# Peptides against a protein of PDB entry 4GMN: the designs that were tried, part 214

Target 1, 375 residues: chain A of PDB entry 4GMN
Amino acid sequence: RYANITLLALVTLASIGTDFQETLVKGNQGSRESPISAADEEWNGFDDADGDAMDVDQKSSSGEDQEEDYEEIDVKEDDEDDDDDSITSEMQADMERVVGADGTDDGDLEDLPTLRELIQTAVPQLIRLSNLPIDSDESLTIQSHALSALNNISWTISCLEFANGENANIHNAWYPTAKKIWRKTILPILEADSADLKLATQVTSLAWAVARVLHGETPTDGNPHRKFISLYHSSKQQAGGNSNSIEEPEDPFQGLGVKCIGVVGSLAHDPAPIEVNREVGVFLVTLLRQSNNVPPAEIVEALNQLFDIYGDEELACDKEVFWKDGFLKHLEEFLPKMRTLTKGIDKRTQPELRTRADEALLNLGRFVQYKKKHA

## One batch from the design tools (peptide; made by RFdiffusion4, then SolubleMPNN)

Design b2_p22_7_s3 (from b2_p22_7, 12 letters changed)
Fold by OpenDDE base, seed 1:
Structure b2_p22_7_s3 (fold): chain B 375 residues (1-375), chain A 22 residues (1-22)
Amino acid sequence: as target 1 above (375 residues)
Amino acid sequence: SFREEVQKRNLELERERFRRSQ
């Protein structure tokens, strides 16, 4: 009974996270008068599968009133305020500078009370549920649903624009919570060395959503970029051995390989340590060099990550990694291969993959020209 | 930056990707 209520609550929280996406997108669209024609794609709800009415006979057994003494599980709040003071004094000073310039918009979501309650009340409970000891199939199910709810909330927030101080109140409210999700949910699951590819896919999806907001400010403790690179390689080794179709998800962009690339790419943004940036940059460039054995969706994601990481010449990673390690040459050498790859994608069977590959090919040509201009 | 000067990115496709990951 308790598990079913918990599951219903988790499904409801996951749904609330999605309804917020629509509300936040409508709120931001009200400021930008671009008439995007709403295509009326009716969300076809759950088909009520015909539950055959099994006539369970009413046998009247008068079972005795066992007073099950509900032992109140005194969950000791070990307030281990592990204030891991590993926030370098420079990161604290830069946080104070971002708060210090324009007005006192502390992460007070006064105008967004439901988002405030989602971040401050619901997410901490989901973190706790995702970090429960796995001792049963029920606890594994609870963890999976908690991860799904965290994923939907985190992805919703990561789809907001935070550039140029847009949604700063939401960013400031989310930022500490995103770090808590990383430290208390993502890292423990990555350290548990689980052979469960489903769990690995869920945590990697969540990690990508979180890292899309935190970028290079994502905690680097335990070198999580190497764990995701290792997971990428392990996922490829398992797919190559057994001709049992791990059913590649019908959407090429939902694959574990794409998610791993998205995570490590996001982690490598400024102000990430230059060696983290280098290791990720070398990984991404190596995928382009080995493109004959890499799914097209992973190539598209790897290109987009390379553009986002190395798109600014003022960043330390431009000089210390991009130019120093000769990445431009590898991108130029890949350009004809990308043209061949993109042309090989059937527009009829894979229209989205083709559209995203055509965009990535266009951007690759522009990026090479941009970097040559700013050399 | 490249994003500001010349990048063409369809952000709607990223939002649609999220809708399909639910």
Scores: peptide ipSAE 0.322, ipTM 0.889, DockQ to the pose 0.502
Fold by OpenDDE base, seed 5:
Structure b2_p22_7_s3 (fold): chain B 375 residues (1-375), chain A 22 residues (1-22)
Amino acid sequence: as target 1 above (375 residues)
Amino acid sequence: SFREEVQKRNLELERERFRRSQ
């Protein structure tokens, strides 16, 4: 009885976190529709002139178009109005305020009562539930659902802009809670060294969401970046050995390898210790050098992390790591490999992966040029 | 910075990634 009520409450909190994120994405799309359409024109094609027109006159024979009359199975959309009434009108109103709040006000979450209760009341309970002694399948289930709810909340908050003092009130309320999630939930699970890949995937997803807000201010106690690098390597060894690999998530970007890259990349941002930055930077550059054996989604994530870490020449890591360790040369040597990799992704079967690889390839060329200009 | 001057990043594709994670 109590277990079922706790489970239902955890599922509800996880749903709320997902729906809150969807509303945030939809609200931000309406304001940041920068017209993607106008920037396609200025791809000044290189006039590579000379390629001889081989006149291969293949008369393809007129195959008879058998009009197979595909009977339109009128799948009645049963509008199951799944009124997933999970988003309370109060949560929607809080989301509309968060999306519209250019508010530099360091004020309490007075205007965001639902978000306040989520951070101050729900999250501390979820942290407690994620730390229960695992003595039964029931306690393991409770931990998994508590981690799912913490993941969804943390990811939702990590999708807010905090640059230039945007959402400062939310940032200031979340920051101590994010550090508490890291110290009380993430670190203890990583230190338990469980062979459970499901638990490792859940804690790594949560760690990424938390680290996307804390960046280089993420607690460095016990060198967590090395634990995630070790987890990355361990995950690759397990996938190669057992044909009963947990079905690689159908989404290439949901893989444990990508999540590990996202965590360590986020941990390496300024003001991270230079040696933490160096160890992560070397790991990411090593993935590019070994790209023949690395999934394309992990290459895309590793590139994006490298751009975010080393995109500012005023940071200490630019001089002490990027230039000192010769990362530019490795990025330049990777450009032709990235072009081949990106062209090898089928647009029909993997449209998102192709789009993100095309973007990462574009940015890699631009980044190399930028770094050469700011050398 | 590269982010401010030159980087083209579709943040919507990164947010969409999380909707599919659960």
Scores: peptide ipSAE 0.323, ipTM 0.890, DockQ to the pose 0.507
Fold by OpenDDE base, seed 4:
Structure b2_p22_7_s3 (fold): chain B 375 residues (1-375), chain A 22 residues (1-22)
Amino acid sequence: as target 1 above (375 residues)
Amino acid sequence: SFREEVQKRNLELERERFRRSQ
């Protein structure tokens, strides 16, 4: 009973986080295209694959015709569905305000009550649930759903613009909570050294969402960048050994390798320690050097991270890492390989991967020129 | 910065990435 209510509440929080993100995307596009009915996106995250058909041996026991008058308990479908629509509507209204808000209010989330309750009330509980001792399959399920809800909320917030002081109220409310997610949820799971690739993928996705806001201010305690680099390498070793198709995610950009690159790239931004930046930069440049066996999506992500980390010549990492370790030469040497890689992607079968690879190739050429101009 | 002067990035594709992780 309580477990089912907790699971339902976690699913609802995850759905609310998704709807809030969809509203962000629609609001930023400025096109009020008609609401595609949210009803038909079945959350396909439950592979009901454990339909272990227990062959219940139909033991033909011939027992007697007791006509027990089953009173038809008229289970009133109590329309409890009204409460979920109300919360979704409030979150949509909050997101419409965020997209329309002139970011001048240094204030409390007074005008964003749903987002405030999500950050201040829901997230601390999700952090608690993600930290429960795993002693049962139910505890593992609760952790998974808590991580999914935290992921959705964290990604949604990470899609807000925070540059130039935009959404500063949301940033300021989220920032301490994001650090708490990192220290209380992400680090303990990474330290548990679980062989569970599903859990590793969930925590890495969450870590990326959190690190997209915290950047180089992400807590460096316990060298988390090395844990994600290790996880990247471990994931490659497992995929190479078992010819059991771990279902490669249908989207090349949802792979654990891409997520690991996204995390470590985000962690390496200023004001990250120069040693952290260097280790990440060397990792990313090494992927480009070894690109013959690296998925195109990971190359695209690694390039984008390198552009974001080393795109500012005023930062300490530009002089102390990029120029000092000779990264420009490796990027120049990779340019012809990237052209070949991008041309090898079929536009018909992988249109998004091709589009992102064409963009990354364009940016690589521009970045090399930019860095030569600002040398 | 490179981002401000020269980079072409479709931030919409980054936002869409998360919707497909569900």
Scores: peptide ipSAE 0.325, ipTM 0.890, DockQ to the pose 0.542; fails the geometry check
Fold by OpenDDE base, seed 3:
Structure b2_p22_7_s3 (fold): chain B 375 residues (1-375), chain A 22 residues (1-22)
Amino acid sequence: as target 1 above (375 residues)
Amino acid sequence: SFREEVQKRNLELERERFRRSQ
């Protein structure tokens, strides 16, 4: 009885996290539709006059209307108004404020009461539930749902812009909670060294969402970047040996390998320790060198992470890692391979993968030119 | 930075990826 109520509450919290994201996407689209002035392209009507109207004779065959008196069975459609207004009016008002607010620099969420309760009340309970002793299939189910809810909340928050002091109030409220998720949920699960690839995929997805906000300020205790690199390699070894291929997710970007790359890439951003940055940078560049055996989605993610980590020449990692370890040469040598890889992706069967590969290829060429200009 | 001067990123594809993970 209590367990079923707890599971229902966890499913509801996971759904709230998804709906919150959809509202963020819709709100951000509305602000970017500057009215493209419909340029009145005067469609100069083509004057092609002469097409002979062939008189197709309308033979009016009078089919006899047999009025079959179908008795209207008054099926009372119980309009179950599934007012699945999953987005509460309070949540929608909080979302409109997130899109419109000049963020006050204070981590005060007074103006965002739903988001405040989510961060301050719900997330601490989800952290507790994700850390329960696993003693039953019920406790495993509770952990999985708690991780899913934490994942959805963390990803939604990670989709906010925090550059240039945008959403500083949300960032400041989330930051200590994100560190708590990392230390209390992510690290203990990674240290338990379970052979459960489902749990590993859930915790890695959550770790990526958290690390997309914390970046190089993610706690370095126990060298978590090495654990995710190890998990990447272990996942590749298991896929090669057992004919029970865990169904590769239909979306190539949902794979555990992509998630591991996303985590370690995010962990390597400034102000990460230079040795953490180096180990991650070498891992990512090594994937490009070994690209013949790497899924295209992982290559796209590895490139994007390399651009984000080494895109600023003022950072210590530019001099101490990028230039010192000769990463530019490896990126230049990879450019023709990336062109071949991208061209090999069918636009019809994998349109997203092709679009993201075309973008990553464009950026790789631009990045190499940029780094040569700023050398 | 490269992000500011030259990088093209489709952030909508990153958000859509998360929506499909549910």
Scores: peptide ipSAE 0.325, ipTM 0.891, DockQ to the pose 0.492

Design b2_p22_7_s4 (from b2_p22_7, 13 letters changed)
Fold by OpenDDE base, seed 3:
Parts: C-alpha cells; structure tokens; sequence
Structure b2_p22_7_s4 (fold): chain B 375 residues (1-375), chain A 22 residues (1-22)
C-alpha cells in the first residue's frame, strides 16, 4: 500500500519534470498540439528532427465509398474526463515567467513557486529515495523511479539558457541542488561498482543532465571522469561477449556510450582542472582515431564536445591541452574519415543520425579552419 | 560566433528530442 503510493508519486514527479519542458518549448515556439502519451518514458537525451518535409504531393486517389451499415452499438463511453491537466495553471504561469523574465540575479524563486517547491522540496526527497538501502526488488524499483524523476527534472533545467546571465535566478537555485544530486546520488552509485547496466545507464543519463549545468564546476572528488571513461570501455566489452545484448535503444543517441561521452565532455569545460580536461580530451580524440570501431552517434557527440571544450582560445585548456597535445592534427586527419562515415549513413533509415553527422562534419571543417587561423 | 552557433544547435537538438521522449 505505502509502496504503491510512493511509486505513483515518483511517476507523477517524473511526468511533471517532462511536462515542464513541453511547456517551455510551446511557450517559446507558439506551435502545434501533440498528445502526451509517455508518462512512463524516462527521458534519455537529445536527437535532431530537422527532416526537411519534402512536400510529397499525395494525389488523393478517390477510393469508392462502400457504405457498410455497421449497427450503432451504444457503448456508453463513460467520459472519464481524465483531465490529465499534468501542467497545473501554477506550473504554466511559472513557465511563462521563465520565458518572459529578465532574470533577477539573486537566485530567488519567489516569482516561480512551483519550480521552487520542485527544487527545494521534491528533489531532496528524490535524492533520499535514490539512496535507500537496496534490500528488496521494491527498493530497486523505488531507486529506479527516483532516478528517472531526477533525470527528467535535471534535463528540463539543463535545457534553459544560462549564457549571458539568462535565467540566473533558476541557475543559482539549481546549482547547489545539482551539486547535491552529484555528491549524494551519482557518486555513491558510481562507487558501488554494480554490474547493473540499467542502473549505470540511468545514473549516467542523470550525470549528463547535471553536468550540462555544472560543467567544469562539477565536483572532482573521486575523479568521476575516469569512472565514466571506465564505464564507457566496460560497456563496449560486454556488448562483444554476451549474445544477450541489452536491446540497443532504437535511438542511436540514447546509448550508454553517447551518455558517457556527454558526461565527460561536460566535466572537461572550464574551470575544470587542466589534467581532467587533458584526460577527457585525449579520450575524445582517441575515439576519433579509432572511429572504425565506434558507433556514428558517439563520434557525433565526441565532436560536439570537442568543439564546446576547445572553441574558446582564451581558455587555459586551449594552450595547455589543445595546442600542446596536437589535437588540431588529429581533427584534420579525421576530416576525410568523417566525410566517409557521414556518407555511409542512409538518410531514409536514419534521417536524424544523418542530419547530425552532416552538421558535425560541417562544424569540423569550420573548427579546423578557425583553429588554423588562430594558430 | 562559431561556438554560439554550435551551442544553439546543441540546445535546439536537446529541446526537440526531449519533446519526442514525451
């Protein structure tokens, strides 16, 4: 009884974390209705549907009206108005304020009461639930749902713009909580060294969402970048040995390998320690060198992370890592391989992977030219 | 800048996929 109520509350908190993002996108884009059907789907990361809608002129072939007179069985649809108004009027008002607010710098969420209660009241309980002693299948289920709720909330917040002091109030309120998720939820699970790839995938997704906000300010205690690099390598070894491959997610960018790259890339941003940046940069460049054995989605993610980490010439990592360790040469040598890889992706079967690879290839060419000009 | 465009693309990617995982 109490367990089922706790599970329902965790599923509801995971749904709230996702609906919050849908409202952010609708508020910013002013466009079309699509029905909410996935209260149970843990949000696992981001793919690009810039599919050019080719106007396929479907000529209306007039198929003839066969009037089959099916008798009206008066099924009283009990209109259970599942007013699944999952977005409360208060949450919608908070989202309209996030989209419209000149961010006050003070980290005060006085004007965002729903987001405040989510960060200050709900997230601390989710952190507690994710850290319960695992003694039963019920405690494992509670941990999984608590991780999914933390994941969805953390991803939603990570989709806000924080550049140039935008949303500074939300950033300042989230920042200490994000560090708490990292230290209390992510690190203990990574230190338990469980062979559970499902749990590893959940914690890595959450770690990526948290690290996308904290960047190089993510706590370096216990060298978490090395744990995620180790997890990356371990995941590749397991996929080669057991014919019970955990079903590769239908989305190539939902893979544990992509998530590990996203985490370590985010951890390597300024003001990360130069040695953390170097270890991550060497890992990412090594993936490009070994690209024949690396999924295309992981190559796309590794390139994007390299552009974000090393695109600013004023950062210490530009001189001390990028130039010192000769990364430009490796990126230039990879450019023809990336052209071949991208051309090998079928636009019909994997349109999104192809679009992201075409873009990463374009950006690689631009990045190499930029770095050669600033050499 | 080049970085601002890559970051914008990454943010838009990120938003669009989050919307599809719903």
Amino acid sequence: as target 1 above (375 residues)
Amino acid sequence: SFLEEVRRQLLERNRERFRRSL
Scores: peptide ipSAE 0.135, ipTM 0.811, DockQ to the pose 0.594; fails the geometry check
Fold by OpenDDE base, seed 2:
Structure b2_p22_7_s4 (fold): chain B 375 residues (1-375), chain A 22 residues (1-22)
Amino acid sequence: as target 1 above (375 residues)
Amino acid sequence: SFLEEVRRQLLERNRERFRRSL
């Protein structure tokens, strides 16, 4: 009885974290697109399809491709409008305030009661539940659902703009809680060194969400960047040895390898210790050098992380790592490989991966030109 | 700046991704 109520509450908290993000995006874009009813999907990281295609009007030639008249089999999808009206009027009002408020810097969420209760009441309980002794399949299930709820909440908050002091109230309220998630949930699970790749994937997704807000201010105790680099390598060794394909997520960007890259990239941002930045930067550049054996999605993520880490010439890591360790040469040498890699992705079968690779290729060219101008 | 454009693209990208994984 208590277990089922706890599980239902955890699923509901995961859904609320989800719906809250959708409403933020809708509020910011002003477009009412219909809610997609995926209450059960653990958000596994970031998959991007919307690169604004600059409409290069290439009028190329009339190929008379034959209209094969595919008979529309009118499959009446019974739209079971599961109108899960999970978006409370209070949550909607909080979203309208998050989009419209000049954020006060006091970390007070007085005007955001739903978000306040999520951060101050729900998350501390989820942290407690994620730290239960694993002595049964029930305790393992509770841990998994607590991690999923923490993941969705942490990702939702990580999608807010915090640059230039935007949403400072939310940032200041979240920041101590994010550090608590890191120290109490993420580090203990990483230190347990479990062979459970499902648990490793969940904790790595959560770690990425948390590290996207904390960046280089993420606690460096126990060298977590090295643990995630080790996890990256271990996951590749296991996938190569057992034809028990852990079902690589159908989505290339939800893979454990991409998540590990996202975490370590985020950990390497200023004000990270220069040695942490160097170890991560060398790891990322090494992936580009070894790109023939690296999934395209991991290359795209590694490039994006390199652009964000080393895009600012005023940062100590630009001089002490990027220039000192000769990263520009490796990026230049990678340009022709990236063009070949991107062209090898089928636009029909992997449209998203292709769009993201085309964008990363464009940005790589721009980044190399930028760095050459500022040399 | 180029950095601000890349960060903006990463943030917009990240928002759109999260919306699709829901």
Scores: peptide ipSAE 0.136, ipTM 0.812, DockQ to the pose 0.622; fails the geometry check
Fold by OpenDDE base, seed 1:
Structure b2_p22_7_s4 (fold): chain B 375 residues (1-375), chain A 22 residues (1-22)
Amino acid sequence: as target 1 above (375 residues)
Amino acid sequence: SFLEEVRRQLLERNRERFRRSL
């Protein structure tokens, strides 16, 4: 009973996160006067189809009253100090700090009460539900739905523009909560080293959504970029050993490999430590060098991450990593391979992958030319 | 700039990707 109510609440929170995306997208489109004609699709109600009542007369069998005498097993309460990992006093203090930071610079969401309640009330409960001990299939189901709700909320917020001080109130409200999702949900699941590829895919999707807002300000404790690089490699080893098709998701961009690249790319942005940036940059450039064995969607994502990380010449990573480690040479040497790869994608069977590969190829040519002018 | 255009394309792509994962 409680689990069904929890599941319904989690599905409802996931739905609210999606409806909020549409509202935020419509609000940001409302400044562009394109009259999208509301197509009045009248939702025609369900017709009452007369389903015949089959009378199944199932019979009366009287099974006997066996009074089994349950012996009262006097289980001695050995007072083992079970460190009941009750909501650590830090998690309570951290919840109280999100509610009780009377700081005049808490992102004022007065005009966004639904978003405020989603961030301040719902997300802390979802973090708690994602951290429950996994003792049953029911607990796994709750965790999966909590991660799905956190994913939808985090992705919705990560689709806002925060450049040039846009949506600063939302950014400021989300930023501490995003760090909590990282520390309390993402890191513990990554440290549990679960062989569950479904869970790994869910947590990696959430990590990408969170890291798309936090970028290089994502907590570096425990070197999470190395954990996601390891997960990338482990996922490739498992796919290579069993010819049991882990059904590659129908969307090539929804693969675990693409998600790992998206996470580590986001983690490597300024102000990330230069060594974190270097390790990620070397990983991404190594994928391009090994492109014969890498899915095209992962190459497209790796290129996009490299362009965003190293597109600014004023950043320390430009001099300290991009130029020092000779990345321009590797990108230039990859141009002919990218042209071949892109041309090999069938426009009829994979139109999106082809479009994104054509864009990434165009941008690679522009990026190489840009870097050569600023050398 | 080139960077602004790449960032814009990444944002649009991620919006479209998320909208299709719902």
Scores: peptide ipSAE 0.151, ipTM 0.823, DockQ to the pose 0.764
Fold by OpenDDE base, seed 4:
Structure b2_p22_7_s4 (fold): chain B 375 residues (1-375), chain A 22 residues (1-22)
Amino acid sequence: as target 1 above (375 residues)
Amino acid sequence: SFLEEVRRQLLERNRERFRRSL
């Protein structure tokens, strides 16, 4: 009974996180098309659901009419529909304010009541639920749903612009909560060293969403970058050994390997310790050197992370890591390999992967040219 | 800067991809 109420509340919070996401998206597009109920979709990141509808014309066959007279139980639909539309309208109004706010109000989340309640009330409960002792399949299910809800909320917030002081009120409200998610949810799960690949994928997705906001200000306690690098390597060893392929996500960018790269890349940004930056930078450059055995999506993500980490010459990591460890040479040597890799991606079967690879190749050429001018 | 353009492209891709995963 309490479990079902907790699960319902978690599904509702995950749905609220998704609807809040949809509304951010719709608000930024200026198009008022109605939400489709995605209550069960954990936003794992960015899947391309281009489901090519295979017309399976299966034609057969007759089985006979047994008229069993089932009495119509007239279930009165009690019209409790009025309360759900109100919450969606408030979330929509909050998101229209977030998208439409010229970043001039350093104000408290007073004008964003739904987002305030998500950050201040819901997220602390989700953190609590994600930290329950795992003693049953029920507690594991609760943890999974709490992680999904935290993931959806964290990803939503991570898609806001925070550059140049934009959304500073939201950033300031989220920042301590994001650190709390990291310390209370992510670190304990990483330290538990679970062999559960589903849990590892969920916590890594959440860690990426959180690290996309905190960057190098992410708590370095326990060297989490090494845990994610270890998880990356462990995931590759497991995939190579069992032909019971855990269903590789249909989107190549939802892979645990991509998520690990996204996390460690985000953790390596300024003001991360130079040692953390170096270990991550060496990891990413090593993926490029080993690119023949690395999925194209992971190469794309690794390149994007390298560009973001080392794109600013004023940062200490440029001199102390990028130039000192000779990363430019590795990027130059990778250019012809990236051209071959990108050309090998079929535009018809993997249009997104091809587009992202074409962009990463373009940016790699630009980045190498940039660094050569600033050498 | 080059960084600002890459960040902008990453954010735009993140927003667009986020639009598709809902």
Scores: peptide ipSAE 0.143, ipTM 0.814, DockQ to the pose 0.507; fails the geometry check

